# Peptides against a protein of PDB entry 1EBD: the designs that were tried, part 1

No score or structure here was measured in a lab: all are predicted.

Target 1, 138 residues: chain A of PDB entry 1EBD
Amino acid sequence: KASYEGKVAAEAIAGHPSAVDYVAIPAVVFSDPECASVGYFEQQAKDEGIDVIAAKFPFAANGRALALNDTDGFLKLVVRKEDGVIIGAQIIGPNASDMIAELGLAIEAGMTAEDIALTIHAHPTLGEIAMEAAEVAL
Positions, changes and structure headers below are counted from each chain's first letter, unless a header gives other numbers.
Peptide ipSAE is a variant of ipSAE made for these designs: the mean of its two directions, with the distance scale d0 fixed at 1.0 Angstrom where the peptide's residues are scored. Compare it only between designs on the same protein; published cut-offs may not carry over.
A fold fails the geometry check if it doesn't show the stated peptide or something in it is severely misdrawn.

## One batch from the design tools (peptide; made by RFdiffusion4, then SolubleMPNN)

Design b1_p8_3_s1
Fold by OpenDDE base, seed 1:
Structure b1_p8_3_s1 (fold): chain B 138 residues (1-138), chain A 8 residues (1-8)
Amino acid sequence: as target 1 above (138 residues)
Amino acid sequence: LKVVKHKK
């Protein structure tokens, strides 16, 4: 966030039309395991009266996480039930700080769980967990 | 938070 706001400020000073008005602002905690979030938490969506599917997939079921012997945590997608649009995501586990970027892109673009589920992810990768969680939401 | 609308 702060780095991006600094870039927007520099662009504005340089005479470029630039504004900070994004839907998906990531938050990261570089703990062990790492924690990352973007968009709605499940409870926040429910508190706003949004009917959601919370699709959760564990790193213990991810082939790359198993190969790395680093299987703690999960990915959770928060999907709006009406139209299948992804409105939030949380990751606790290996590489969460980088993996949240795919989900930030998906939310900012207004993608559905189906869009991610139908996207081919490289095998075996940690990133496949996003596809697996998206399949759970279908 | 803002809720994104599907564009497809």
Scores: peptide ipSAE 0.012, ipTM 0.427, DockQ to the pose 0.102
Fold by OpenDDE base, seed 2:
Structure b1_p8_3_s1 (fold): chain B 138 residues (1-138), chain A 8 residues (1-8)
Amino acid sequence: as target 1 above (138 residues)
Amino acid sequence: LKVVKHKK
């Protein structure tokens, strides 16, 4: 957020037309395990009257996490039930701070759980956890 | 997408 706002401000100061327009702002806590979030939490969506699917996939079921001997945590997708659009994601686990970027892109682009589930992810990677969570949401 | 994924 702050880095992006700083870029927009620098462009505006330089006389370039720039605006801050974002749908999803990532939040990261560099704890052990790392925590990352973007878009809606499940309860926040429910409180706004959005019918959601909360799809959860554990790091312990991922081949890369097993190979790294770091299997703590999970990824949660928050998917709008009406159209399958991803509206939020939370990650607790190794590399959560980097893994959230794919999900931030998906939310900003208005992608569905099907779009991620049908995207080929490299094997074995932690990135496959996003794909597996998207499959759970279908 | 035009890719069909088979359910396991």
Scores: peptide ipSAE 0.022, ipTM 0.625, DockQ to the pose 0.022
Fold by OpenDDE base, seed 5:
Structure b1_p8_3_s1 (fold): chain B 138 residues (1-138), chain A 8 residues (1-8)
Amino acid sequence: as target 1 above (138 residues)
Amino acid sequence: LKVVKHKK
């Protein structure tokens, strides 16, 4: 957020103004395992009266995580039941800090769990866990 | 048919 706002400010000062119109701001904790989040947590959505599916997939079932011997944690998608739109995501596990970017893009674009489930992910990758969690939401 | 593309 701050770095992006700094870029917008620098562009404006240079006479090339840009806008900041983001919907979701990622949050990362560089722990071991890493933690990342974007958009709604399941409970936040419920507290706002949004009917959600919380689709969770463990890194212990991910082929790349197994190959890396780094299988702690999970990915969770928070999916609005009405239309299947992804409104939040949480990752605890390997490369969570980078992997959250795909889900941030999906949320900003108004994508559904079906959109991610139908996206071809490289095999074997940690990123496949987003597809697997999206399939759980269907 | 499942398309498999390996990680870099």
Scores: peptide ipSAE 0.014, ipTM 0.433, DockQ to the pose 0.017
Fold by OpenDDE base, seed 4:
Structure b1_p8_3_s1 (fold): chain B 138 residues (1-138), chain A 8 residues (1-8)
Amino acid sequence: as target 1 above (138 residues)
Amino acid sequence: LKVVKHKK
């Protein structure tokens, strides 16, 4: 957020058209395990009256996480029931800080859980957990 | 044809 806002401000000062208009601003904590979030938490969506599916998939069921012996945590997708659109995601686990970018892209693009579930992820990768969580939401 | 995945 701050780095991007700084870039937009610099572009505006330079006389370039610039705007900050993002729904999906990531938040990352570089702990062990890493924590990342983008968009709505399940409770935030519920508090706003959005009917959601919270689809959770554990790293303990991910082939790459098993191979790395780093299986703590999970990915959670927050999916709007009305249209299947992904409105939030949380990751606690290996590479969460980088993996959140796929989900940020999906939210900004208005993608559905079906769109991610139908996207081929390389096997075995940590990134497959997004596809597996999306399949849970279907 | 649209491919659809089923819930596990």
Scores: peptide ipSAE 0.024, ipTM 0.611, DockQ to the pose 0.022

## One batch from the design tools (peptide; made by RFdiffusion4, then SolubleMPNN; from b1_p11_4 with A10E)

Design b1_p11_4_s2
Fold by OpenDDE base, seed 2:
Structure b1_p11_4_s2 (fold): chain B 138 residues (1-138), chain A 11 residues (1-11)
Amino acid sequence: as target 1 above (138 residues)
Amino acid sequence: AAARKARAKEK
């Protein structure tokens, strides 16, 4: 967030039109395992009266995580039931700090769980966890 | 799937 706002400020100072226009900002904690989040948590959505699907997929079910011998944690997608739009994501696990970027893009672009489920991910990668969680949400 | 591909083609 701070880095993005700094870029907007620099562009404005340089005389270029710029705006801080985002729906969601990522939050990362570089713990072991790493934690990353973007958009709504499941309970936040429920508290606002949004009917959601919370689709969870564990790292232990991912071929790359198994190959790395690092299988702790999970990815959770928060999907609005009405239209299948992804409104939040949380990741606890290896490389969560980088994996969250795909989901941040999906949320900002207004993508659905189907959009991610139908995107081919390289095999074997940790990135496949996002695809698998999206399939759970369908 | 069809809607997504249609959107991509419109670009």
Scores: peptide ipSAE 0.031, ipTM 0.639, DockQ to the pose 0.064
Fold by OpenDDE base, seed 4:
Structure b1_p11_4_s2 (fold): chain B 138 residues (1-138), chain A 11 residues (1-11)
Amino acid sequence: as target 1 above (138 residues)
Amino acid sequence: AAARKARAKEK
């Protein structure tokens, strides 16, 4: 976020059009396990009157996480129930800081849970957990 | 597939 804001500021100073109001600004805590979030939390969506599906999938059920013996945590997708659009995601677990980028892209692009569910993820990878959570949301 | 195609056209 800070790096991106700095880039936007530099572009503005240079006289280029800039937009700062992105929907999907990731937040990361480099703890163990890592924590990452983008878009709405489930409760935030509910507080705004958005009917959501909170699709959760644990790293304990992810083949790569098992192979790494690093299975703490989960991925949660916050999906708008009306149209299946992903409006938020949270990851607690291995490589959350990198994995959040796929979901940030999905949110920014207005993708649905179906879009992720129908995207082939390499097996076995941590990234498959996004696909698994998306399938839960269908 | 149709929905994805529609969204892609908006970009």
Scores: peptide ipSAE 0.026, ipTM 0.621, DockQ to the pose 0.099
Fold by OpenDDE base, seed 3:
Structure b1_p11_4_s2 (fold): chain B 138 residues (1-138), chain A 11 residues (1-11)
Amino acid sequence: as target 1 above (138 residues)
Amino acid sequence: AAARKARAKEK
C-alpha cells in the first residue's frame, strides 16, 4: 500500500493523471511455509452476518507441490453464498506471497468462484490450486 | 467485464 501510494504521489507531482482505487490490500508473512491473505477471513465475514462458503484445497493434492516435495498447507477461498462472489482468500504454502496476487485481482474485479473455476490454469503448477479450490466452492 | 464491476460495487 505504501509503495503504491508513493507511486501515485510521484505521478501527480509529474503532472500525470493518477488515481488510488483499491478494495483489498494483501498481507504477506515470509515464513516457512509462507502465509498470504487478501480480503475477508471466514470468521470476519460470519461476524458481519455474511453467509459464506469456505472452500479449502490442500497443497498435498497439488501436482506441482508434490513434484517439489513441498506440500504443507492449503488455499482457502471465502465465497459469498448468495451470489458466488469471492470476498477473501488465504494461502499457507509454497509461493503464497506471489500466488495471492491472482486472488487479489479476482476480488478487486468482483469475480466469482465460477470465473476462476472456468479459467484454464497451466498443469502442473502451484497456481492450479486456486482453480481446484474454486471448484470446491461451486 | 461490466457484470464483474457491478458485483464488485455490491461487496
Scores: peptide ipSAE 0.026, ipTM 0.629, DockQ to the pose 0.508
Fold by OpenDDE base, seed 1:
Parts: sequence; structure tokens; C-alpha cells
Structure b1_p11_4_s2 (fold): chain B 138 residues (1-138), chain A 11 residues (1-11)
Amino acid sequence: as target 1 above (138 residues)
Amino acid sequence: AAARKARAKEK
């Protein structure tokens, strides 16, 4: 957020109209395992009266995670039941700090779980876990 | 793209 706001400020100084416009801001903790989040947590959505599906997929079932012997944690998608739109995501596991970017993009673009489920991910990759979680949400 | 933008605004 701060980096993006700094960029907007720099553009304004350079005479280019710019504004900060985002749906969600990613949060990352570079622990072991890494933790990353963007958008709603499941309980936050419920507290706001949003009917959601919390779709969880474990790294223990991901081919790349198995190959790396780094299978702790999971990916969780928070999906609005009404229209299948992804409104949040949490990752605890390998490369969570980088993997959250795909989900940040999906949320900012207003994508559905189906959009991710129908996106071909390279095999085997950690990123496939997003597709797997999206399939759980369908 | 237009449909996705519409869904984003509904969040």
C-alpha cells in the first residue's frame, strides 16, 4: 500500500493524474511457513452478513509441495455464494508471499472461483493449489 | 473483461 501510494504521489508530481484505487491490500508475514492474506477472512465476511464458501486445499496434496518436501499449510479461498466471486484468500505455506499475487489480481478483477478453476496452471507448481481450491468452491 | 469489472463493483 505504501509503495503504491508513493508511486501515485510521484506520478502526480510529474504532472500525471493518478489515484489510489484498490479492492484489497495484501498482507504478508515472512515466517516459516510464510503467511499471506488478501481481501476478506471468512469470519469477516460472515460478520458483514455475506454468505460465503470457505474453500480450503492443503499443500500436502500439491504435487510441487510434495516434491519440495515442504507441505505444511493450505490455501483458503473465500467465495461469495451468490455469484461465485472471490472476495478473499489466505495462504499459509511455501512461497505464500509470491502466490498471493495471483489471488490479489483475481480479487481486484472481480473474478469468480470458476475463472481460476478454468485457468490452466503449470504442472507441477505450487500455484496449482489456487486452481484446486477454486474447484473445491464450485 | 466488462463482466469481471461489473462483478468487482458489486463487492
Scores: peptide ipSAE 0.026, ipTM 0.626, DockQ to the pose 0.529

## One batch from the design tools (peptide; made by RFdiffusion4, then SolubleMPNN)

Design b2_p13_1_s1 (from b2_p13_1 with A3R L7Q)
Fold by OpenDDE base, seed 3:
Structure b2_p13_1_s1 (fold): chain B 138 residues (1-138), chain A 13 residues (1-13)
Amino acid sequence: as target 1 above (138 residues)
Amino acid sequence: AARRAAQAAAAAA
């Protein structure tokens, strides 16, 4: 956020029209394991009266995580039940700080769990866990 | 594949 706002300020000083326009701001904690979040938490959606599917997949079932001997944690998708649109995501595990970007893009674009499930992810990768969690939401 | 055609149509709309 701060870096993005700094870029907007620099563009304004240069005489270019620019705006701070974003829907979902990622939050990251560089702990071990890393924690990352974007969009709604499950409880936040419920508190607003949104019916959600909380689709969770563990890193212990991910081939790359097993190969790296780093299998703590999970990925969770928060999916609006009415239309399958992804409205939030949480990751606790290896490379969560970078992996959250794919899900931030999906939320900003209004993508569904089906869109992620039907996207080919390289095997074996940590990112494949997003596809697995999306399949759980179908 | 039929699913790729559907995705392309949605992106073009």
Scores: peptide ipSAE 0.024, ipTM 0.533, DockQ to the pose 0.039
Fold by OpenDDE base, seed 4:
Structure b2_p13_1_s1 (fold): chain B 138 residues (1-138), chain A 13 residues (1-13)
Amino acid sequence: as target 1 above (138 residues)
Amino acid sequence: AARRAAQAAAAAA
């Protein structure tokens, strides 16, 4: 957030058109396991009256996580039931701090769970868990 | 314009 706003400010100072236009700001805690979030939490969406699917997939079922012997945690997608649009994501687990970026992009682009499910993820990778969670949401 | 409209709709939901 701060870095992004700094770029916008620099552009404004330079006399260029600038805008802050984002849907979701990622939040990361560099704990062990790492925690990352972007967009809505499930309960936040429910509190706003959004009917959601919470699609959860555990790292214990991810081939790369198993190979790394680092299987704590999960990925959760928060998907708007009306249209399948991803409105939030949470990751607790290995490399969550980097993995959240894909889901931030998906949310910013207005992608659906189907878009992620139909995107080929390399096997075996930690990132494949996003595809698996997206399939759960279908 | 389309992006802002979608964001406004999401914020209102």
Scores: peptide ipSAE 0.016, ipTM 0.517, DockQ to the pose 0.062; fails the geometry check
Fold by OpenDDE base, seed 2:
Structure b2_p13_1_s1 (fold): chain B 138 residues (1-138), chain A 13 residues (1-13)
Amino acid sequence: as target 1 above (138 residues)
Amino acid sequence: AARRAAQAAAAAA
């Protein structure tokens, strides 16, 4: 957020039209395990009257996480039931701070769980957890 | 979305 706002400010100072648009701003805590979030939490969506699917996939079911001997945590997708659009994601686990970027992109672009599920991810990677969670949401 | 649209267009062709 702050870095993005700084870039927008620098562009404005340089005389380029720029706007801050807050659609999908990631939040990261570099704990052990790492925590990352973007968009809606499940309860926030429910409180706003959005009917959602909360699709959860554990790191313990991922081949890369097993190979790294680091299987704590999960990824959660928050998917709007009406149209399958991803509106939020939370990750607790190894490399969550980097893994959240794909989901931030997906939310910002208005992608569906199907879009991620149909995207081929390299095997074995932690990134496959996003694909697996998307498949759960279908 | 773009992939689904392309697949739908291909199926309709």
Scores: peptide ipSAE 0.033, ipTM 0.497, DockQ to the pose 0.030
Fold by OpenDDE base, seed 1:
Structure b2_p13_1_s1 (fold): chain B 138 residues (1-138), chain A 13 residues (1-13)
Amino acid sequence: as target 1 above (138 residues)
Amino acid sequence: AARRAAQAAAAAA
């Protein structure tokens, strides 16, 4: 957020029209395992009266995580039931800090779980877990 | 979203 706002400010100083307009701000904790989140947590959505699917997939079932011997944690998608739109995501596990970017993009773009499920992810990769979690949400 | 119809058509061909 701060870096992005700094860029917008620099662009404005340079005479370019620019604004900050975002739906989701990623949060990262660089622990071991890493933790990352973007958009709604499941309970936050429920507290706002949003009917959601919490689709969870474990790194223990991810081929790349197995190959790396780093299988702790999971990816969770928070999907609005009404339209299948992804409104939040949480990752605890390997490379969560980088992997959250795909889901940040998906949320900002208003993508559905189907959009992620229909996106071919390279095999085997950690990122493939997003596709697996999206399939759980269908 | 824009390509879902194309993907469905390709899968049905």
Scores: peptide ipSAE 0.031, ipTM 0.535, DockQ to the pose 0.024

Design b2_p13_1_s2 (from b2_p13_1 with A1S A3R L7M)
Fold by OpenDDE base, seed 5:
Structure b2_p13_1_s2 (fold): chain B 138 residues (1-138), chain A 13 residues (1-13)
Amino acid sequence: as target 1 above (138 residues)
Amino acid sequence: SARRAAMAAAAAA
């Protein structure tokens, strides 16, 4: 956020028209395991009266995580039931700090769980867990 | 989905 806003400010100073427009700000904790979040938590959505599906997939079922012997945690997608749009995501596990970027993109672009589920993710990769969680939401 | 169809159309344009 601060970096993005700084870029917009620099562009404005340079005389380039620019605006800050974003929906979701990622939050990362570089713990072991890493924690990352973007958009709504399930409970936040519920508190706002949004009917959601919380689709969870564990790293213990991810082929790359198994190969790395790093299988703690999960990915959770928060999906709006009415239209399947992803409105939030949480990752606890290996490489969560980088993996959250895909889901941030998905939220900003207004993607659905179907969009991610139908996106080919390389096998085996940690990123494949996003596809698997999206399939759970279908 | 309608969105996928729109994206495919946009990519083809």
Scores: peptide ipSAE 0.029, ipTM 0.496, DockQ to the pose 0.055
Fold by OpenDDE base, seed 2:
Structure b2_p13_1_s2 (fold): chain B 138 residues (1-138), chain A 13 residues (1-13)
Amino acid sequence: as target 1 above (138 residues)
Amino acid sequence: SARRAAMAAAAAA
């Protein structure tokens, strides 16, 4: 957030039209395991009256996580039931700080769980966890 | 969905 706002400010100072326009801001905690979040938490969506699917996939079921011997945690997608649009994601696990970027992109672009599920991810990668969670949401 | 149908059709072509 701060870096993005700083970039917008720099562009404005340089005389270029720019605005802070975002739907989702990622938040990361570089703990062990790492924690990352973007968009709605499941309970936040429910509190706003949004009917959601919370699709969860564990790192322990991912081939890359197994190969790394680092299988703690999970990825959760928060998907709006009416149209399958991804409105939030949370990750606890190895490389969560980088893995959240794909989901941030998906949320900003208004993508569905189907969009991620139908995107080929390289095998074996931690990134496949996002695809697997998206498949759970279908 | 329409997307799934389109992709399945494309894969068959």
Scores: peptide ipSAE 0.022, ipTM 0.501, DockQ to the pose 0.023
Fold by OpenDDE base, seed 4:
Structure b2_p13_1_s2 (fold): chain B 138 residues (1-138), chain A 13 residues (1-13)
Amino acid sequence: as target 1 above (138 residues)
Amino acid sequence: SARRAAMAAAAAA
């Protein structure tokens, strides 16, 4: 966020049209395990009257996480039930800080859980947990 | 879904 805002400011100073108009700003805590979030939390969506599916998949069921012996945590997708659009995601686990970017992209692009579920993720990777969670949401 | 149908059609082409 701060880096992006700095870039927008620099572009504005340079006379380029720029705006900070994003649906989802990622937040990361570099703890052990890492925590990352983008878009709505499940409760936030519910508080706004959005009917959501909270699709959760544990790192304990992820092949790469198992291979790394680092299986704490999970990925959660917050999916709008009406149309399957992803409106939020939370990751607690290995490399959450980097993995959140895929989901940030998905949210900004207005993608559905189906879009992620039908995207081939390399095996075995931590990233394929997003695909697994997306499949849960279908 | 419409998406699945479209993807299936693309894969079959």
Scores: peptide ipSAE 0.022, ipTM 0.482, DockQ to the pose 0.025
Fold by OpenDDE base, seed 1:
Structure b2_p13_1_s2 (fold): chain B 138 residues (1-138), chain A 13 residues (1-13)
Amino acid sequence: as target 1 above (138 residues)
Amino acid sequence: SARRAAMAAAAAA
């Protein structure tokens, strides 16, 4: 957020019209395993009266994670039941700090779990777990 | 938009 706002400010100083307008801001903890989140947590959505599906897929079932011997954690999608729109995501596991970007994009674009499920992910990759979690939400 | 405002509040980062 701060870096993005700094960019907007720099652009304004340079004479370019720019504004901060975002839907979802990622949060990352560079621990081992890494933690990342974007958008709603499941409980936050419930507290706001949003009926959600919490679709969870473990890294222990991800082919790349197995190959790397780094299988701790999971990816969770928070999906609004009404329309299937992804409104949040959490990742605990390998490369969570980078992998959250795909889901940030998906949320910012208003994508559904179906959109992610129908996106071909390279095999085997850690990122493939997003597709797997999306399939759980269908 | 209303959607952006709601999601921004939830993102909290």
Scores: peptide ipSAE 0.029, ipTM 0.620, DockQ to the pose 0.052

## One batch from the design tools (peptide; made by RFdiffusion4, then SolubleMPNN)

Design b2_p15_2_s2
Fold by OpenDDE base, seed 4:
Structure b2_p15_2_s2 (fold): chain B 138 residues (1-138), chain A 15 residues (1-15)
Amino acid sequence: as target 1 above (138 residues)
Amino acid sequence: SRRAANRARLKELRA
């Protein structure tokens, strides 16, 4: 967030049109396993009266995670039921700190679970878990 | 909105 706001400020000072225009800010904890989140948690959405699907997929079922012998955790997508739009994501597991960026992009772009499910992810990769979780949400 | 436009563009690319 601070880095992004710094860029916006620099552009404004330089006379270029710019604004802070983000929907979600990622949060990362570099623990073992790593934890990353962007957008709504399931309970936050429910507390605001948003009907959601919480689609969870475990790293224990991910081919790359198995190959790495690092299968703790899961990816959770928070999907608005009304239109299938992804409004949040949480990742606990290997490389969560980097993997969260894909979901941040998806949220900022207004993508649906179907959009992620229909995106081919390389096999086997950790990132493939996003596609798997999106399929759960369908 | 930006989000709506982005989503529409993505769907158009798949059509």
Scores: peptide ipSAE 0.030, ipTM 0.609, DockQ to the pose 0.151
Fold by OpenDDE base, seed 5:
Structure b2_p15_2_s2 (fold): chain B 138 residues (1-138), chain A 15 residues (1-15)
Amino acid sequence: as target 1 above (138 residues)
Amino acid sequence: SRRAANRARLKELRA
């Protein structure tokens, strides 16, 4: 967030039209395992009266995670039931700090679980877990 | 909204 706002400010100083326009700020904790989140948590959405699907997929079922012998944790998608739009995501596990970027992009773009499910992910990769979780949400 | 427009565009690109 700070880096993004700094870029916007620099562009404004340079005389270019600029605006801060974001809807999802990622949060990362570089623990072991790593934790990352963007957008709504399931309970936050429920508290606001949003009917959601919480689609969870474990790293223990991910081929790359198994190959790396690093299978702790899961990926969770928070999907609005009305239209399938992804409104939040949480990752606890290997490479969570980097993997959250795909989901941040998806949320910012207003993508659905179907959009991710229908995106071909390389096999086997940790990132493939996003596709698996998206399929759970369908 | 930006999100709605993006969704519409994505559908068009997939068609």
Scores: peptide ipSAE 0.031, ipTM 0.636, DockQ to the pose 0.152
Fold by OpenDDE base, seed 3:
Structure b2_p15_2_s2 (fold): chain B 138 residues (1-138), chain A 15 residues (1-15)
Amino acid sequence: as target 1 above (138 residues)
Amino acid sequence: SRRAANRARLKELRA
């Protein structure tokens, strides 16, 4: 966020068109396992009266995580039930700090769980867990 | 095509 805002400010000072247009800011804790979040938590959405599907998939069921012997945690998608739009995501597990970027992109672009489910993810990869969670939400 | 339809939809949702 700070880096992006700095870029926008620099462009404005130089007299070039610039705009701040983001919805979701990622948060990361570099623990073991790593924790990452973007957008709504399930309870936050519910508190605001948004009907959501919380789709969770465990790393224990992910082929790459098994191969790495690093299977703690899960990925959770928070999906608006009305239209399937992804409004939040949480990851606890291997490479969470990097993997959250895909979900941040999805949220910023207004993508649905179906969009991720229909995107081919390489097998076996940790990133494949996003597709698995998206399928749970369908 | 599916790709064209998806791009159109995404533009609408992002706007």
Scores: peptide ipSAE 0.025, ipTM 0.612, DockQ to the pose 0.114
Fold by OpenDDE base, seed 2:
Structure b2_p15_2_s2 (fold): chain B 138 residues (1-138), chain A 15 residues (1-15)
Amino acid sequence: as target 1 above (138 residues)
Amino acid sequence: SRRAANRARLKELRA
């Protein structure tokens, strides 16, 4: 967020059009395991009256995580039931800080769980966890 | 909206 806002500010100072246009801001904690979040938490959505599906998939069920001997944690997708749009994601696990980018992109683009589920992810990768969670949400 | 346009485009690409 700060980096992006700095870029926008620099462009404005330089006399170029400058606007902030984002829906979701990622938050990352570089702990072990890493923690990452973008968009709504499940309870936040519920508190706002949004009917959601919370789809959870564990790292322990992922081939790459097993191969790396690092299987702690899970990925949770928060999906709006009305239209299947992804409105949030939380990741606790290895490479969560990088994995969150795909979900941030999905949210900004207004993608659905189906969009992620129907995207082929390389095998074996931690990225497949997002695909698996998306399938759970269908 | 940008999001609506993006979703429409994705649907077109998959059709």
Scores: peptide ipSAE 0.028, ipTM 0.591, DockQ to the pose 0.149

